# Designs tried in a protein design run: peptides against a protein of PDB entry 5HOI. Part 22

Target 1, 351 residues: chain A of PDB entry 5HOI
Amino acid sequence: FRYMPFSPAGTPFGFTDRRYLTMNEVGYVSTVKNSEQYSITVSFFDVGRFREYHFEDLFGYDLCFLNEKGTLFGQSKTGQIQYRPHDSIHSNWTKIIPLQAGERITSVAATPVRVIVGTSLGYFRSFNQFGVPFAVEKTSPIVALTAQNYRVFSVHYSQFHGLSYSLSELGTSSKRYYKRECPLPMSLPNINSDMKKDANLDYYNFNPMGIKSLFFSSYGDPCIFGSDNTLLLLSKWRSPEESKWLPILDSNMEIWKMSGGKETTDIHVWPLALAYDTLNCILVKGKHIWPEFPLPLPSEMEIRMPVFVKSKLLEENKAILNKKNEIGADTEAEEGEEDKEIQIPVSMAAE

## One batch from the design tools (peptide; made by RFdiffusion4, then SolubleMPNN)

Design b1_p9_5_s3 (from b1_p9_5 with H4A E6L)
Fold by OpenDDE base, seed 5:
Structure b1_p9_5_s3 (fold): chain B 351 residues (1-351), chain A 9 residues (1-9)
Amino acid sequence: as target 1 above (351 residues)
Amino acid sequence: SKLAELINS
């Protein structure tokens, strides 16, 4: 296993010279290889609120986090981080994170009030938005970070214990834990089944945890979207005994429903954010499970608990078809069974 | 929906 740099909804280069470093509800950050240099562009979905900007990257930033106030960049091997405010009022700042031999920055996160750096050795470093350090804590190895306001959702990995998570609040005087290195019930990528497609192997080499993204919902709940394309939400996290992960959306099931029950292998959900009851996402068509260039417009997908099983829906539709055929003895032609759109119950149809 | 358009395209 190798610790790889993680950024929310980041994409690999693949066979191209360009990739997305990160994307979310605010926008998307792209990087293009130009010989030994990179050109970074910070783009926004709300073009009326924000102005796109670009700069030359001489360091090869492989970590990124975008928020409404600025962009945090990081270089996993050198330990360099840079924060770039979107406004011209606040100055850019750069810092070197001290790394031990073989240590990597694995994830970075930034809010308007906090900057967080996590490493492959489990160093958790916190700063304010101006790069002033608060603390250094030793945790289990960090593989992913996200943050909202003062709250941090961290994902940890141990070869012995698998995935765990922490939920913490970074006050001015102390870090409070709501959850501390609790088991994370997320499925890891299945190398044997999923790696039969070269595109999946490229993505696994880029992101071996299969965490496509993690974010806080608009209500401040930790969310994670894994390789199984299920959105997990941490509910009741304020009550340690009541806290549970809810599978609030199976995106493969939603694609299957919207296709009239056709198994599609070329349509993929790429998660951006959870706003209220809708997953903001990019719908990707093609061989790659990640968006290419240009970036498609975001889409919304209503959250739905995966209560229904495909087999039951197929059985119910067969039973409805059989009842229709028993009532309608008129011999209109056997148009082939394969192309009959499955009538999804109106309560299950996305509007 | 945009997804239906993508599936049918």
Scores: peptide ipSAE 0.028, ipTM 0.760, DockQ to the pose 0.599
Fold by OpenDDE base, seed 4:
Structure b1_p9_5_s3 (fold): chain B 351 residues (1-351), chain A 9 residues (1-9)
Amino acid sequence: as target 1 above (351 residues)
Amino acid sequence: SKLAELINS
């Protein structure tokens, strides 16, 4: 197994010279290969609040985290990190993270008050927004990080124990754990079933954990969106005994509902953020499960607990169709077996 | 919905 650099909603290059390093509710960071260098662009959805900027990247940054105040970049192999405030008032800073032989930075996160670096050896490094170090802790190998204010959601991977997560708060004097290396009930990508398509193999090679993104909700709850396209939310994390992962959205189910019960293989949800009761996402049409260029406009998908069973809805609709045909049997209209769209109750259809 | 437009496009 190889630990790969992870950034929230980052995309592979595929067969192109460009990719998204990260994207969320604030914006999207793209990189383009220009011979021996890269050109990075930091773009924003709120063009009235933020100004797009670009710079030449001579280091080949493969890690990124975007927040409302700045962008953190990292180079997984060299250990270089750079923080770039969006404003011109605050200075950029660069730091080299000391890496052991074979160690990689696997994820980075930044808030307006904290910078976090996680590594393939489980080194968790915390800094303030100015790059002043607070602490170094050794954990299980870190594969993904996100942060909001002082809180950090970390995903860990062990070859022996699979996925775990931690939820911590990085105060001024100490790290507090709300959750420490607890089992994460997220499905890993199934190499045997899902990798039949070259595009899925390319994505798996880029992101072997299948974590499309992780973020904190607007309420400050940890969220993760895996390869199964299910949004998991960590509920009641302040109460250790009551804390549970809730599957708050099956995006494949929502796509299936909106298709009138047709199996669609070319529409994909790419998660950005959870705001209240809506998943902010990119709807991707095509062979690739990730957004291409140009980036489509974000869409909102209302969260729905996956209570519905496809088979039952199909049976109920077949029964309704059969009853309509029995009542209509006195009129000889050979209305062909057109795939009659499944009437999903309006209350269950995502807008 | 934007998704319905994408499905029907």
Scores: peptide ipSAE 0.028, ipTM 0.764, DockQ to the pose 0.601; fails the geometry check
Fold by OpenDDE base, seed 1:
Structure b1_p9_5_s3 (fold): chain B 351 residues (1-351), chain A 9 residues (1-9)
Amino acid sequence: as target 1 above (351 residues)
Amino acid sequence: SKLAELINS
C-alpha cells in the first residue's frame, strides 16, 4: 500500500501527457506535461459566469481542489500549496507545508472561507482563504478531503482498521466534530478481480483507495463514490446515533438497466456532484474508467436506491419467455435469443 | 437519455 495524492474526480496520465487534476460541478482542472514543467488550465462549465485561465506550473502540482471562488493546488512531496482566486481582485498566495521525512500531502480542500491540508501521517492543517493558519491536529492518516463552507469531510486509512471518516465544522474559534474517525462502510478495490484489466491496474496505482470522488450534496450531506460505482450518502449526520450511509445510487445497475439488461464493460460513470436528486457525472465510453480529452459534457443520473437484484430480473424474464414458448410452440420464429431486450419494469426504467 | 444514446452509439 502507498499513500497517493488524491483530488476529487482526478484522473491519471495513463499513456498521455495530460490529465485532470480535479473536476466537479464548477468545472475541471487539467495539466499538460511540457518537458520539466506543466501547463495548468482551469476550465468552467458555466462559461458565462467564469473565464478559463491557464498558468505555467514549475512545481508539478499533483493535488487540486476547485470551488466557485478559486482553485487550490498542492505538491504532495514538497508540501507547496498555492491558492488562485478566479477573480483578479484577490491575490494568489503560496505556502510551504512543513513535511516530515516520507510524509506526503495526500489531499487538499478549499472553500471560500477555509483551506484544508491532509497528510499521510494524519496531520490536519486548517487555514483561512488567505492562508492564515488556524490549527494543526494529529489524526489517523488522511487519504481524502472535501469541504463545503465551514464543513470538512475527511477519509482516513489505517492498516489496522481500514477506512474511517470524520465530519467536522471549522468555526472561527474551534473545530467541532459531528463524526470522528467512524468506520466508513466502503469497499476497497479488489486487486484479484479488478486487476485483470490493465486499465484498472493503472487506476489502482494512481488511486489505491478507489475513491473516484467525494463531495457534499446540495443539501450539505457528505457523499462518496468508490470503486464499486455506488454513491454513498451520509444521512442524519447531525444526530450521531441515527447517522447512516445510504447507497443512493448503484451506477452499474443504472447502466445495466439502460442497456436493456446487457452487460456493458465500456461505459462508466465518473462522478462530479450531487444536486438535489441527481448525480451530476461524466459518462465515459472506452477502455479507461475515467474521462479522456476533450471532456464530454456532464450528464444527470437520477438517484435510486438499489432495491432490485439482476438475477431475479433475469429469472423473471426467463419465466416470461418460457411461458411464451409453451403457448407459441408452432411458430418457427428463430428470433435469436441474444438480442431480446430485458423488459425492465417501468418503476425501474429511467423515466 | 444521454446514457441511452451512449449505449446505442
Scores: peptide ipSAE 0.028, ipTM 0.764, DockQ to the pose 0.610; fails the geometry check
Fold by OpenDDE base, seed 3:
Structure b1_p9_5_s3 (fold): chain B 351 residues (1-351), chain A 9 residues (1-9)
Amino acid sequence: as target 1 above (351 residues)
Amino acid sequence: SKLAELINS
């Protein structure tokens, strides 16, 4: 197993010279390979609030985290990190994270008040926004990080125990755990079933955990979006005994509903953020499950608990059609059985 | 919806 650098909603190069290092509700960071160097562009969705900027990357940054105040970059192999404020008031800073032989930075996160670095050996390093270190903790191997304000959601991997998660708060004097290396009930990519499509193999090689993104909701709840395209939200995390993962959206089910019950294989949800009751996402059309260039405009998808079974909805619609035919409604609309949109209850149709 | 447009396109 190789620990790969993870960034929220980052995309592979594929067969191209360009990829997204990260994207979220704030914007998207792209990198273009130019010989031995890279050109990085930091772009924003709110073009009135932020100005796009670019710079030459001589280090080959493969880790990124974007927030409203700046962008954190990291190089997984060298241990170099750079924080770039979006404003011109605050200075950029660079630091080298000491790495052991074979250790990699696996994920980085940044908030306006904290910078976090996680490694393949489970070193959890915390800094302030100016790169002043607070602490180093040894945990299980870190595969993903996100942070909001003082809170950190970390995903860990063990070959023996699979995925686990921690939820912590990085105060000024101490780290508090709300959850510490608890089992994460996220499905891992199934190598045997999903890899039959070359496009899935490229993505799996880029991201073996299949974590498309992780973020905090607008309410400060940890969210994770895996390879199964289900959005999981950690509910009641303030009460450790009551804490549970809620499957708040099956995006494959929502795509199926919005298609009138047609199986679509070329539409993919790429998660950005959860704002209130809506998943901010990129709707990707094509062979690749990730967005290409140019980036489509974000879309909103209303969160809905997956309580319906496709087969049951199909059977109920067939039963309704058969009853209409038995009642002898001579309405000549022989629109072929194949093209009849499944009547999904209006209360269940996403607007 | 923007998805319906993507599905029907």
Scores: peptide ipSAE 0.025, ipTM 0.752, DockQ to the pose 0.564

Design b1_p9_5_s4 (from b1_p9_5, 3 letters changed)
Fold by OpenDDE base, seed 4:
Structure b1_p9_5_s4 (fold): chain B 351 residues (1-351), chain A 9 residues (1-9)
Amino acid sequence: as target 1 above (351 residues)
Amino acid sequence: SKLSELLNS
């Protein structure tokens, strides 16, 4: 197994010279390979609040985290990190993270008050927004990080124990755990079933965990979106005994509903953020499960617990069609049974 | 919906 650099909603290069380093509700960071260097662009969805900026990257940053105050960049192999405030009032800073032989930075996160670096050996390094170090902790190998304010959601991977997660708060004096290396009930990519398409193999090689993104909701709940296209939310995390992962959206089910019950293989949900009751996402059409260039406009998808069974909806619709045919609607439209739009109840239709 | 537009495009 190889630990790969992870950034929230980051995309592979594929066969192109460009990719998204990260994207979320704030914006998207792209990189373009230009011979021996990269050109990085930091773009924003709120063009009234923020100004797009770009710079030449001589280091080949492969890690990124975007927040409302700045962008954190990292180079997984060299250990270089750079924080770039969006506002020119604040100075950029660069730091080298000391890495052991074979160690990689696997994920970085930044809030307006904290910078976090996670490594393939499980070094968890915390800094303030100015790059002043607070602590170094040894954990299980870190594969993904996100942070909101003082809180950090970390995903860990062990070859022996699989996926785990931690939820911690990085106060001034100490780290508090709400959850510490608890089992994460996220499905890993199934190499045997899903990798039949070259595009899926390319994505798996880029992101072996299949974590498309992780973020905190607008309510401050940890969210993760895996390769199964299910949005998991950690509920009641303040109460250790009551805390549970909720599958709050099956995006494949929602796509299936919106398609009139047709199996679509060319539409994909790319998660950005969870705001209230809506998943902010990119709807991707094409062979690749990730957004290409230009970036499509974000879409909203209402969160809904996946309580519906496709087979039952299909049977109910067949039964309704059969009853309509028995009632003597002589519309001999021999349109093959497979092409009939499934009437999904309006209460189940996503807008 | 944006998806219906994508499905019909």
Scores: peptide ipSAE 0.026, ipTM 0.723, DockQ to the pose 0.507; fails the geometry check
Fold by OpenDDE base, seed 3:
Structure b1_p9_5_s4 (fold): chain B 351 residues (1-351), chain A 9 residues (1-9)
Amino acid sequence: as target 1 above (351 residues)
Amino acid sequence: SKLSELLNS
């Protein structure tokens, strides 16, 4: 197994010279290969609040985290990190994270008050927003990080135990755990079934865990979106004994409902953030499960517990059709059986 | 919906 650099909602290059390093509710960071260098652009959805900026990257940053105050960049192999405030009032800073032989930075996160670096050996490094170090902790190998304010959601991987997660708070003097290396009930990509499509192989090679993104909700709940396209939310994490993962959205089910029950293979949800009860996402049309260029405008998808079974809805609709035929309603609307939109209960239709 | 537009395009 090889630890790959992970950034929230980052995309592979594929066959192109460009990719997204990261994207979320704030914006999107793109990089373009130009010979031995890269051009990085930091773009924002709120163009009235933020100004797009670009710079030349001579280091080949492969890790990124965007927040409302700045962008953190990292180079997985060299250990170089750079923080770039969006505001010109604050200076950029660069540091080299010491890495052991074969160690990689696997993920980085930044909030207005904290910078976090996680590695393939499970080194968890914390800094303030100015790059002043707080501590180094040894954990299980880190594969993904996100952070909000002082809170950090970390995903760990062990070959023996699979995926685990931690939820911690980085105070000024101490780290508090709400959850520490607890099992993460996220489905891993199935190599045998999902890899039959070349497009999925490229993505799997880029992101072997299939974690499309992880973030905190607007309420401060940890969220993760895996290869199964299910949004998991960690509920009741303040009560360790009551804490549970909730599958708050099956995005494949929602796409299927919105299509009138048609199987669609070319529409994909790319997660950005969870704001209240709405998943902010990119709806991707095409062969690739990730956004290409230009980036489509974000879409909103209401969260819904996956309580419906497709087969049962299909059977119920067939039973309704058969009853209409038995009642001998001579309504000549022989609109062919194939094109009848599945009557999804109106209460379950997303607006 | 934006999804309906994508599905019908």
Scores: peptide ipSAE 0.023, ipTM 0.711, DockQ to the pose 0.524
Fold by OpenDDE base, seed 5:
Formats: C-alpha cells, structure tokens, sequence
Structure b1_p9_5_s4 (fold): chain B 351 residues (1-351), chain A 9 residues (1-9)
C-alpha cells in the first residue's frame, strides 16, 4: 500500500497532460503539464461572483482544496503549501510543512477560517487562514480531509484496523472531538472485480482508497462518496450513541432507474457537493469514471435511501407485464422484450 | 433531464 495525495473529486492524468486537482460546488481546479512545469487554472461555476485565474506552478502541486474565499495548494513530497485568496485584497502565502523521511502530505483542507494539513504518518497540523499555526497532533495516518467553518472531517487508515474517521472542531483555544478515530463503514475498492478494466486500475493507482470525494452537507453533516458510488452521510454526530452512517444515495441505482432499468457501464456520477436534498455532481459518459476536458455542466440528483432492490423491481415489472398480457389477448406483434423500458414506479422516478 | 440527454446521446 502507498499513501497517495488526496484531493476532493481530484482526477488522474491518465494518458493526458491535464487533470483536475479538485472540484466542488464552488468550482474546479485544473493543472496542465508543460515539460517540467505546470499551469494551474482556478475556474468557477458562478462566473458572476468569481473571476477565473491561472498561474505557473514550478513545484508540481498535487494537492488542492477550493473554498469560497481561496484555494489551498500542496506538494505531497516537499511539504510546500500555498494559499491563494480569490480576491486581490488578501495576499498569497506559502509555507513549508516539515516532513520526516518518507512522510507525505496526504490531504489538505481550507475554510475561510482554518487550514488543515494531514500526513501519511498521522501528523494533523492546523493553521488559521493566514498560515499561523495553532497545533500539531499525532493521529493515525490521515488519508483524506475536508473542512467546513471550524469543523474537520478526517479519514484515517491503518493496515491493521482499516478505515476510521474523526470529526473535530478547531476552536481558538482547543480542538474538540465529536468523533475520534471511529470505524468508517466504507467499502474499499475491490482490486479483483473492479480492476478488470484498465481505466479502473489507473484510478486505483491514483486513489487506492476509492474516496471520490468527501464534503460537509449544507446542513453541516460529514459526507463521503466511495468506490461503490454510494453517498454516506454521518447522521446525529452530536449524539455519540445515536450517530450512524446513512447510505442516502446509491448513484448506480439512480442511473439504472433513469435508464429505464438498463445496465449502463459508461455513465458515472462524479460527486461535487450535497446541497439540501440534492447531490451536485458531474455526469460522466465514457470509459473513465472521472470527468475529462472540457468539464460538463453540473447536474443535480435527488437523494434517496436505497430501499428498493433491482431484482424486486424486475419481478414487479414482469408481474405487471404478465397481467397486461392476460387482459389484452389482442395479437399485436411481440416486439422484442429486450428493448421495453422498465416502468419505474412514479414514486421512484426522479422528476 | 441531463441524464436522459446523456443516455440518449
């Protein structure tokens, strides 16, 4: 196993010279390789609120986090981080994170009030938005970070214990834990089943945890979207005994329903954010499970608990078809059964 | 929907 740099909804280069470093509801950050240098572009979905900007990257930033106030960049091997405000009022700042031999920055997060750096040795470093350090804590190895305001959702990995998570609040004087290194019930990528396609192997080499993204919902709940394409929400995290992960969306099931019950292998959901009851996402068509260039316009997908099983829906539709055939003895031709759209109940159809 | 357009394309 190798600790790889993780950024929310980041994409691999694949066979191209360009990739997305990160994307969310605010926008997307791309990098293009030019010889030994990189050109970074920070783009926004709200073009009326934000102006796109670019710069030359001499360091090869492989970590990124975008928020409404700025972009945090990191270089996993050198420990360099840079924060770039979107406005011209606040100055850019750069810092080197001290790394031990073989240590890597594995994830970075930034809010308008906090910067967080996590490492492969489990060093959790917190700063204010100006790069002033608050604390260094030793945790289990960090593989992913996200943050909203003062709250941090961290994912940890141990070879012995698998995935765990923490939910913490970074106050002015102290860190408070709501959850501390609790088991994370997320499925890891299945190398034997999923790696049958070369495109999945490239993605696994880029992101061996299969965490496509993690974010806080608009209500401030931790969300994670794994390789199984299920959106997990941490419910009731303020009550330690009542806290649970809810599978609030099976995106493969939603695509299957929207296709009229056809198995599609070339359409993929790429998660951006959870706003209210809708997953903001990119719908990806093609061989790669990640968006290519140009970036498609975001789509919304209504969250739905996976209460229904494909087999039951197929059985119900067969039962409806059999009843129709028993009532309608008129001999209009058997147009082949294969192309009949599965009538999904209106209560399950996304509007 | 954008998905129906993507499915029918």
Amino acid sequence: as target 1 above (351 residues)
Amino acid sequence: SKLSELLNS
Scores: peptide ipSAE 0.025, ipTM 0.720, DockQ to the pose 0.523
Fold by OpenDDE base, seed 1:
Structure b1_p9_5_s4 (fold): chain B 351 residues (1-351), chain A 9 residues (1-9)
Amino acid sequence: as target 1 above (351 residues)
Amino acid sequence: SKLSELLNS
């Protein structure tokens, strides 16, 4: 296992010279390799509110976090971070995070009021939006971070305990934990099943945890989207005893439903954000599970708890077909390739 | 839906 730099919805280079460093509901950050340097572009979905900008990156930033006020960049090996406000009113700032031998920055997050840096040794570093440090805390190794306002959702990995999560609030005077290194019931990528496709191996090497993204919902609930393409939402996190992860969307099931019950292997959901009851996502068609260039326009997918079992629907449809065949045995029914559209119950069909 | 367009493309 290797700790890799993680950014929300970041993509690998693959066989290309370009990748997305991060993307969310605000926009997308791309980097293009130009010899020994990189060109970074910060693009926005709301082109009326924001202007696209670019700059030359001499450091090779491999970590990124985008918010409505600015972009945080990080270099996992050198410990350099840069914050770039989208407005020209506030100055850019750069800082070097001190790293021990072999330590890496594994994730960064930024809100309009906080900057957070997590490392492979479990150093959690907090700053204000101007790069003034608040605290350094030692935690279990951090593999992913996201933040909204003063709240931080962190994912940790231990070889002994697997995945855990923390939910904290970074006030002015103190850090409060709502959850502290609690078990995270997310499935890890299955090396034996998933690595049969070269495209999955490339993604696994880029992101060994299979966390496609993590974010806070519009209601401020922690969300995570793993390699199983299930969106998990942390419900009731204010009540420690009642807090639970809800599988609010199986995106593979939703794709399967929308395909009329056909097995699709070339359509993928790439998560951006959860707004109310809809997953904002990129629908990706192709060999790679991640979006290529140009970025497709975002899509909305309604959240639906996976109540139905695919196998049961297949059995029910097979039983209906068998009953039709028992009644129809006397007529030479031309075995037209009746497109095996599984009649998905209207309550299960996407409206 | 945008997914139906992707499925039919």
Scores: peptide ipSAE 0.025, ipTM 0.720, DockQ to the pose 0.523

